# Ledger of designs, part 8: peptides against a protein of PDB entry 8YVU

Target 1, 39 residues: chain A of PDB entry 8YVU
Amino acid sequence: PQLCYILDAILFLYGIVLTLLYCRLKIQVRKAAITSYEK
Target 2, 160 residues: chain B of PDB entry 8YVU
Amino acid sequence: TWLTVLKKEQEFLGVTQILTAMICLCFGTVVCSVLDISHIEGDIFSSFKAGYPFWGAIFFSISGMLSIISERRNATYLVRGSLGANTASSIAGGTGITILIINLKKSLAYIHIHSCQKFFETKCFMASFSTEIVVMMLFLTILGLGSAVSLTICGAGEEL

## One batch from the design tools (peptide; made by RFdiffusion4, then SolubleMPNN)

Design b1_p8_6_s2 (from b1_p8_6, 4 letters changed)
Fold by OpenDDE base, seed 3:
Structure b1_p8_6_s2 (fold): chain B 39 residues (1-39), chain C 160 residues (1-160), chain D 39 residues (1-39), chain A 8 residues (1-8)
Amino acid sequence: as target 1 above (39 residues)
Amino acid sequence: as target 2 above (160 residues)
Amino acid sequence: as target 1 above (39 residues)
Amino acid sequence: VEALLKAL
């Protein structure tokens, strides 16, 4: 039971980190698309 | 800028808010259907007795819908309405978190006082079940609040 | 304890979906970078 | 995102 809650915390943290990384990567893709359009 | 990023993700945040609200409502209705909370003695289900899953879900749903509509129509009056709704939802979310924390503390205290080692004892089972549900609702409320706050900041940035 | 396992399953599924989306987005960034280098 | 909005 305690291990389950620890796993929940780890998975939750992982989800937050992945969401932040996804947002950063999405911004990079958009910037790359804009740069490609200006060329 | 950070505000530009939030504006671009406003619809996504609104959808996330609505989804979170729906999940909270579903959990609330399931708990109310399975357990007669009104007849349960004590404060183990205080958050449910207060009707938090219901009104919290309504506030988050309205806030999310208004945010999506405001973004789609790009009208000044809708932006103001969305900002107001998001602010109200943020306040409601904060209140909900407080209620859930209080309920969680009471449930944990109950388990400690009664030395609940036997899971199949009715009172201990109810306290454990309440604790699990409250934790889940707390996580969902935090997610909803994060979405509402993000939408509020986005709306405020558009008015400035 | 059973509810904890259900939450773990949901969070795990969410993590997998986000990882797949992140990988797809990373591939898009790489393709955009290659296209920009060829220009 | 639009697909999710349509699904809701």
Scores: peptide ipSAE 0.425, ipTM 0.793, DockQ to the pose 0.061
Fold by OpenDDE base, seed 2:
Structure b1_p8_6_s2 (fold): chain B 39 residues (1-39), chain C 160 residues (1-160), chain D 39 residues (1-39), chain A 8 residues (1-8)
Amino acid sequence: as target 1 above (39 residues)
Amino acid sequence: as target 2 above (160 residues)
Amino acid sequence: as target 1 above (39 residues)
Amino acid sequence: VEALLKAL
């Protein structure tokens, strides 16, 4: 049970980090698309 | 293609928010059906007594639905409405997290005071179960808040 | 304890889905960069 | 995503 809670915490942290990275990557894609549209 | 990708991402966030809301509602309903929270001594289920699973689920569901509808109809008025709903959902999520943390602290304090070594004792079982449910609800609320904030930022970017 | 394992399964699935989405976005960014370089 | 939206 304690190991399960630790795993939950690790997976939760991983999910947050991946969400932030996904958001950053999305912003980069948006910037690239805007620059390509202005050209 | 870019607008399609952004739309798919917003829809995904909206779906995630609705799913989170539905899970919260399901857990709230199950807990209310299995346990008479009104007869439980103490504040072990304070978040449930406050009705957080219900109103929190409603806020997240409305936010997610409005986001999806806004993306599908591409109307400026819906974008503003979605932004407002996402902001309200974010505030509700923050309040929910606070309530859940308070409930978690009370549940942990109860377990500590009663030295709950025997899990099979009714009071200790209820406190442990409450703690597990509250932790799960907390994680779901944080995920919902993350989705709502992401949708809010996306909506704000479209208005500028 | 059983609820913890269910949460682990959900978080694990969420992590896998996010990883796949991140990989797809990364591929899209690379394709966009290649097309912008050829113009 | 569309399948999930239809299921919800």
Scores: peptide ipSAE 0.440, ipTM 0.815, DockQ to the pose 0.050
Fold by OpenDDE base, seed 1:
Structure b1_p8_6_s2 (fold): chain B 39 residues (1-39), chain C 160 residues (1-160), chain D 39 residues (1-39), chain A 8 residues (1-8)
Amino acid sequence: as target 1 above (39 residues)
Amino acid sequence: as target 2 above (160 residues)
Amino acid sequence: as target 1 above (39 residues)
Amino acid sequence: VEALLKAL
């Protein structure tokens, strides 16, 4: 059971990091799309 | 376009593959240090008895290193070598997953048959511990296989 | 204990899905950047 | 990524 909780913590942290990176990337895509439309 | 993206991420995937391999080796070493797997009766540690953490980690490490070298040098001969290594690593990963699933099923069956109400019994504890370790190894193996397959697709795309 | 293993499976699946989405989004950013350079 | 590669 303790190993399961450790794995959960690692996977949870990984999920948070990926979510943050995804959000940042999504914002970049939106900015790039807006810049391309203004040209 | 997918191939181009994968090519750009090849180094990252290679690093991920090496990291996964190292984690698998660490887990294998820890399990071997804590438990005498050779003396454990039954198929609870079948994946460890087969030496999967060792050979699987070696395959992933070699594949990752070759992928990184291939990306850095951009030489045609290295691309072919990386493709071969990644293919081998993908096969090894698939085999490892199969072994781990079989081990997991056997371990779970053992827990169910012995009605492990007494968690403090050595056999039930070992079966539970084995199940936990096998699940962790399974997750790592899936990640390694994903990286190896991605690198294989990149290498195949460079040959086309 | 059983809940922990279920959580591991869900978090693992979530991590895979996020990785795929991140890769797709990264491709979109690159395509948008190429399109902006060609204009 | 390069830093990770060097650390390995």
Scores: peptide ipSAE 0.428, ipTM 0.803, DockQ to the pose 0.048
Fold by OpenDDE base, seed 4:
Structure b1_p8_6_s2 (fold): chain B 39 residues (1-39), chain C 160 residues (1-160), chain D 39 residues (1-39), chain A 8 residues (1-8)
Amino acid sequence: as target 1 above (39 residues)
Amino acid sequence: as target 2 above (160 residues)
Amino acid sequence: as target 1 above (39 residues)
Amino acid sequence: VEALLKAL
């Protein structure tokens, strides 16, 4: 049971990190799309 | 294009808030149906006694709905309303996290004091169940707060 | 303990979904960058 | 939401 709570914490942290990375990547896609349109 | 992408992000975040709110409400209802919290002595269910699953779910649901409506109607007044609702939801989420952390600490202390070796003992079972539910609610509240903050930033960016 | 395992399953599923979305977004960024370079 | 993500 204690191992289950540790796993929950790791998975939760992983989810937060992935969300932040996804947001950063989405911003990069937007910047790339804007640069292609000015062209 | 930037505004369109922000709009799609707002809708996604709004849906996430509504979903989080519904899950929190469901868990709150299940706990209230299975456990008579009014008869439980102590602060094991302090978050439930404070009514957090109810008001927290309402705030997140309203914030999410307003965000979706604001995005769909593309009206300036709705953007301001969504920003206000998201700010209120963020404050509610922060308060909820604080209450849940306090509840979690009390639940863990209770388990430690009673040296709960027998899982089938009613008090130990209830304390363990409470701890699990509080952890789930804490995770959902953090997700809701993250979505509300993101929506607030997006809404503020649209007003600038 | 059973609720902990249910939470683990949900968080694990969420992590997988986010990873897939991140990979798709990364591929889109790469495609957009290539298209901008050919112009 | 998934359809919107694909359209994007």
Scores: peptide ipSAE 0.417, ipTM 0.807, DockQ to the pose 0.128

Design b1_p8_6_s3 (from b1_p8_6, 4 letters changed)
Fold by OpenDDE base, seed 1:
Structure b1_p8_6_s3 (fold): chain B 39 residues (1-39), chain C 160 residues (1-160), chain D 39 residues (1-39), chain A 8 residues (1-8)
Amino acid sequence: as target 1 above (39 residues)
Amino acid sequence: as target 2 above (160 residues)
Amino acid sequence: as target 1 above (39 residues)
Amino acid sequence: VQELLKAL
């Protein structure tokens, strides 16, 4: 059971980090799309 | 730019918050239906005794619903209401996390003190089950708090 | 222990989905950057 | 939004 909880914590942290990175990338894509539209 | 992204994802965050709240409510209801928490000695189910699954789920659900409605109707009064609800939900989430951490510590301490090697002992089983449920609720609460904070930031950006 | 494994499965699935979305978004950012460079 | 991103 202890190993399972450790795995849960790692997976949860990974999920948070990926969500933040995804949000950052989404902003970059949107900025690029706006720049492309203005050209 | 970050505010714009958060605004576009406001509906998604709201839905996520509602879903998280519903899951927490379901867990709370299941635990309350299976276990008579009032008769359990100790603080193993302190989070349940405090009613966190219920009030926390309500706060998150209201916050999420208001956020979705605010986004869809694009009305200034709804934006303010959503901001207030999201702020309240963020506070509730923080409080919930604190309660769950305390409960988790107590549950773990109970397991250690009683040297719960025998899983079939009723007390050890209950403590283990409580610990598992509390951990799940903690993760869900952190997700809900993240959503509520994101929605709060989005709402604050709209007021500026 | 069973609940822990269920949570692990959900978090793992979530992590996979986010990873796929991240990869797709990263490809979009790269395409946008290339388009911006060609202009 | 996630489904839309998958469809694109």
Scores: peptide ipSAE 0.394, ipTM 0.800, DockQ to the pose 0.146
Fold by OpenDDE base, seed 3:
Structure b1_p8_6_s3 (fold): chain B 39 residues (1-39), chain C 160 residues (1-160), chain D 39 residues (1-39), chain A 8 residues (1-8)
Amino acid sequence: as target 1 above (39 residues)
Amino acid sequence: as target 2 above (160 residues)
Amino acid sequence: as target 1 above (39 residues)
Amino acid sequence: VQELLKAL
């Protein structure tokens, strides 16, 4: 049970990091799309 | 396409493989230090008795290191060496998964036979602990195998 | 205890899905960058 | 590692 909770913590941290990276990348795509629309 | 993406992520995959190998080695070392597996009766720690955390970690580490070196030097002979090492690591990973699955089945069977409702019983505790460790090692081995296979595909794509 | 393993499975699946989405988004950003360079 | 950090 304790090992399961440790794994949960690692996976949770990984999920948070990936979510942040995804959000940043999504913002970049949106900025690129806006720039392309203005041209 | 997919090959181009994998080639660009080759170094990252190699680092991931080394990291996975190190984690497996650490777990193996900790288990061997805390538990005298040689004196444990039964096949609860069969994967550890087979030395999988040690040799598996070595194979994945060598494969990852060779992949990183091959990418950095961009030499044809290193590409072939990396491909060979990654292929060997993939085979070793597959064998490791098989051993871990067998160990997991034995541990689960033991828990079922003894109706381990009391966690504080030494045998039941060991079986439960073994099951947890084996599951963790199985996940790590799957991740390592995935990286090794990805690196193998990249290496094969460079030879074509 | 059983809930912990279920949580591990959910978090693992979430991690895989996010990784795939991240890869797709990264490809989109690269395509957008190439298109911007050609203009 | 530095390239990875830049990619992050």
Scores: peptide ipSAE 0.400, ipTM 0.781, DockQ to the pose 0.111
Fold by OpenDDE base, seed 2:
Structure b1_p8_6_s3 (fold): chain B 39 residues (1-39), chain C 160 residues (1-160), chain D 39 residues (1-39), chain A 8 residues (1-8)
Amino acid sequence: as target 1 above (39 residues)
Amino acid sequence: as target 2 above (160 residues)
Amino acid sequence: as target 1 above (39 residues)
Amino acid sequence: VQELLKAL
């Protein structure tokens, strides 16, 4: 059971990091789309 | 387009593969240090007895390293080497998954047969621990296989 | 312990889905960048 | 690591 909790912690951290990266990338896509629309 | 994307992520996939391999090695080492697997009766640790954490980790590490080197040097011979290593890693990953699934089934069967309600029984504890480790290794192996397959597809696309 | 394994499965699935979405977004950003460079 | 930092 303790190993399961460790894995949960790792996966949770991974999920948070990916979510942050996804949000940043989504913002970049939006900025790129706006820039392409203004050109 | 998909091949181009995979090529750009090749280094990342290689790093991920190496990291996965290192984690597998760490787990294998810890288990071997804590448990005398050779003295444990039954097939609860069949994956460990087969040395999967070690050879699997080696294959993944080699595949990842070759992928990174191939990307950095952009040499045709390295691309072929990386493709070969990735293919070998994919095969190793598939074999590892099979072994882990078999081990998991045996471990679960052991837990059910012995009605392991009392966690403090040494045998039940070992079976539970083995099951947990096998599950973790299974997840890591799936991740490693995913990276190896992605790298293989990328390498195959470069040869076409 | 069963709840922990269920959580592991959910987090693992979430990680895979986010990785795929991240890859798709990254492709979109690259396509947008190429299109803006050709203009 | 550098590529990861660039991706950030």
Scores: peptide ipSAE 0.420, ipTM 0.796, DockQ to the pose 0.112
Fold by OpenDDE base, seed 4:
Structure b1_p8_6_s3 (fold): chain B 39 residues (1-39), chain C 160 residues (1-160), chain D 39 residues (1-39), chain A 8 residues (1-8)
Amino acid sequence: as target 1 above (39 residues)
Amino acid sequence: as target 2 above (160 residues)
Amino acid sequence: as target 1 above (39 residues)
Amino acid sequence: VQELLKAL
């Protein structure tokens, strides 16, 4: 039971980190698209 | 710019906020339906007794809806309204987190005092259940707050 | 304890979905970079 | 939502 709560915390943190990384990657895609359009 | 990205994701953030609010409402409703909160010791379900799932969900829903409407209509007055609603939702989220943390501490203290070795005892089960629900609500509140803050920053950027 | 496991399942599913989306986005960034290089 | 789906 205690392990379940620890797992929840880890998974939650993982979700937050992935969301941030996803946002950063999405920004990169957009920047790349803009650069490609200007060429 | 970072602000431009947030603006493009404003609708998505609004939808996420509404979804978070709906989940909070569902949990609140389920807990209220299954548990006679009035007969439970006030400390274990303090967040529910305070009506947090309801008012919190309402604030998040309104904020999300206003954000979506503001994005779709591209009207300056709606942007200001959305900014105000998002700010209010952010404050509500922060307050909710505080309440939930207090509830969590009380629930944990209850579990410790009763030395719940047997999870099948009704009181221990209820305390554990309360703790689980509070943790879930805390996570949802953090997500909602994150969305509201993001929308607030986006709205502030549009006004500048 | 049962609710904890349900939450774990939801968070786990969320993590998997985000990972897949991240991978797809990463592939898109790579494709965009290649296209920009060929121009 | 449709634009989001296209972006996905």
Scores: peptide ipSAE 0.409, ipTM 0.796, DockQ to the pose 0.130

Design b1_p8_6_s4 (from b1_p8_6, 5 letters changed)
Fold by OpenDDE base, seed 1:
Structure b1_p8_6_s4 (fold): chain B 39 residues (1-39), chain C 160 residues (1-160), chain D 39 residues (1-39), chain A 8 residues (1-8)
Amino acid sequence: as target 1 above (39 residues)
Amino acid sequence: as target 2 above (160 residues)
Amino acid sequence: as target 1 above (39 residues)
Amino acid sequence: LEELLQAL
């Protein structure tokens, strides 16, 4: 059970990091789309 | 440009594969240091007895390294080598998953048979610990397989 | 303990899905960048 | 690894 909680913590951290990266990437896509529309 | 993008992705996947391999190796070494698997009766640690953490980690590491090298040198022969290594790693990952699933089933069956309500019994503790470790290894193996397959697809796409 | 393993499975699935979405989004960003360069 | 971190 203790190892399970450790795995949960790692996976949770991984999920948070990926979510942040995804958000950043999504913002980049939006910026790129706006730049393309202004041309 | 697309190739450059794929190359960057390949490098990332390769690094991920190496990291996964290293984590698997670390888990393997920790388990081997804490438990004398050779003296454990039964198939609770069948994956460890088969040496999966070691050879699996090696295959993933080699695949990742070859992928990175292939990407950096941009040589056609290295691309083929990387593809071969990734394919081998994918096969190894699949085999590892199979072994781990079998081990997990055996461990769960053991827990069920002994009705391990008494967690303090050494056998029940070992079975539970084995199950936890096997699950962790299974997750890592799936991640490694995912990276290897992704690299294989990318490499195959470069050859077409 | 059973809940912990269920949580592990959910978090693992979430991580896989996020990874796939991140890859797709990254491809979109790259496509947008290429389109912007060709203009 | 450094390039990966930069890509991140």
Scores: peptide ipSAE 0.416, ipTM 0.800, DockQ to the pose 0.093
Fold by OpenDDE base, seed 3:
Structure b1_p8_6_s4 (fold): chain B 39 residues (1-39), chain C 160 residues (1-160), chain D 39 residues (1-39), chain A 8 residues (1-8)
Amino acid sequence: as target 1 above (39 residues)
Amino acid sequence: as target 2 above (160 residues)
Amino acid sequence: as target 1 above (39 residues)
Amino acid sequence: LEELLQAL
């Protein structure tokens, strides 16, 4: 049971980090697309 | 840049807030249907006795709906209304988190005092179940608060 | 303990979905970068 | 959401 809660915490943290990275990557894709259209 | 991102995700955040509210309401309803909390001695279900899943879900639902409507109509009066609702929802969420933390502490203290090694004892089972439900509700409340705060920042940015 | 396992399953599924989306987005960024260098 | 799904 304690291991389960620890796993939940790790998975939750992983989810947050991935969400932040995904948002950053999405912004980069959008910036790249805008730069491609301006050329 | 951050405000622009939040503006683009405003509808998504509103939907997420409504979904979180619905999940909280479902959990509250299930707990109330399975357990007669009014007859349970102690403060194990103090958050449920206070009706938090119900009023919290209502606040988050209203906030999310107003945010979606405000985004769709792009009217200044709706933006202000959404901002007010999101602010109220954020305050309610913070209060809910506090209540849930207090309940969690009481439940953990109860488990510690009774040395609940036997899961099949009714009191220990109820305390453990309460702790699990409270933790789930706490996570959902944090998610709801995060969405409400994000929507509030987005609305404030539109007023500036 | 059963609720903990259910939460773990949900978080695990969420993590997998986010990882797949992140990989797809990363591939798109790389393709966009290659296209930008070929121009 | 539909546009997001189409982007997916």
Scores: peptide ipSAE 0.359, ipTM 0.775, DockQ to the pose 0.136
Fold by OpenDDE base, seed 2:
Structure b1_p8_6_s4 (fold): chain B 39 residues (1-39), chain C 160 residues (1-160), chain D 39 residues (1-39), chain A 8 residues (1-8)
Amino acid sequence: as target 1 above (39 residues)
Amino acid sequence: as target 2 above (160 residues)
Amino acid sequence: as target 1 above (39 residues)
Amino acid sequence: LEELLQAL
């Protein structure tokens, strides 16, 4: 049970980090698309 | 285009908030249906007694709905309303986290005091179950808070 | 105890989905960057 | 939700 909770915490942290990275990457894609459209 | 991008992100975050709220409501209703919290002695279900799953879910649902409506109508008053709702949801989320942490501490203390080696004892089982539910709700609350904060930042950016 | 394992499974699945989405998005960023460089 | 899935 303790190991399960630790795993939950790690997976949760991983999910948060991935979500942030995904958001940043999505912003970059959109910025690139805007720059490409202005050209 | 930038506004469209922000709108799409707002919709996503709004949907996430609604889903989080629905999950919290489901957990709240399940716990209330399975456990008669009123008859349980102690503060192991203090978060449930405080009605956090209910009001927290309502705040997140309202925030999500307002975000979606704001995106669809693109009205300045709706943007401000969404920002206000997101701020309120963020405050509610913070309060919820605090309540859940307190509940978690009490549940853990209960488990420790009763030396719950015998998991099959009703009291120990209930305390363990409460702890698990509180942890799940805590995670959901953190996710909801993250979405609300993100929506708040997006809304603030639109007003500037 | 069973609930934490269920949560682990959900978080694990979420992590996999996010990783796949991140990879797809990264490929899109690279394609956009290449297209922008050719202009 | 379907629009969100399409946007992803």
Scores: peptide ipSAE 0.415, ipTM 0.799, DockQ to the pose 0.099
Fold by OpenDDE base, seed 4:
Structure b1_p8_6_s4 (fold): chain B 39 residues (1-39), chain C 160 residues (1-160), chain D 39 residues (1-39), chain A 8 residues (1-8)
Amino acid sequence: as target 1 above (39 residues)
Amino acid sequence: as target 2 above (160 residues)
Amino acid sequence: as target 1 above (39 residues)
Amino acid sequence: LEELLQAL
């Protein structure tokens, strides 16, 4: 049971990190789209 | 800008907040239905006795709904209302986290005191179950707080 | 213990979905960058 | 959100 809680913590942290990375990537896509539109 | 991105995701964040709130309500209801909280030692389910799943879910739901409405109607007064609700939800989330941490500590202490080597003992099972539920609620509360903070930043950016 | 495993399953699924979305978004960024370079 | 889904 203790291992399960540790796994939960790791998966939760992973989810947060992925969410942040996804947000950053989404911003990059938008910036790239704007740059392509101005050309 | 970061503010523009947050504005575009405001509806999504609001929906996520409502979903988180509903999950918290479901867990609260299930725990209340399965466990006679009134007969359980007060320290193990302190968060439930405080009604956190209910009031927390209400705050998050209201915040999410206001955010969605504010985004759809694009009215200045709704933006202010959403900002206020999101701020209140953020405060509620922080308070909830504090309560859950305290409950978690008490639950862990209970498990330690009873030296729960036998998983099949009813008391040990209940303590473990309580700990699991508290951890789940803690994660959900953190997610809700994250969404509320994001919505608050978005609303603040619209007022500037 | 059972609840912990349920949470693990949910978090794991969430992580997989986010990873897939991240990969798709990364591909989109690359495509947008290539398109902007060819213009 | 629909536009975002279409962009996917």
Scores: peptide ipSAE 0.369, ipTM 0.794, DockQ to the pose 0.169

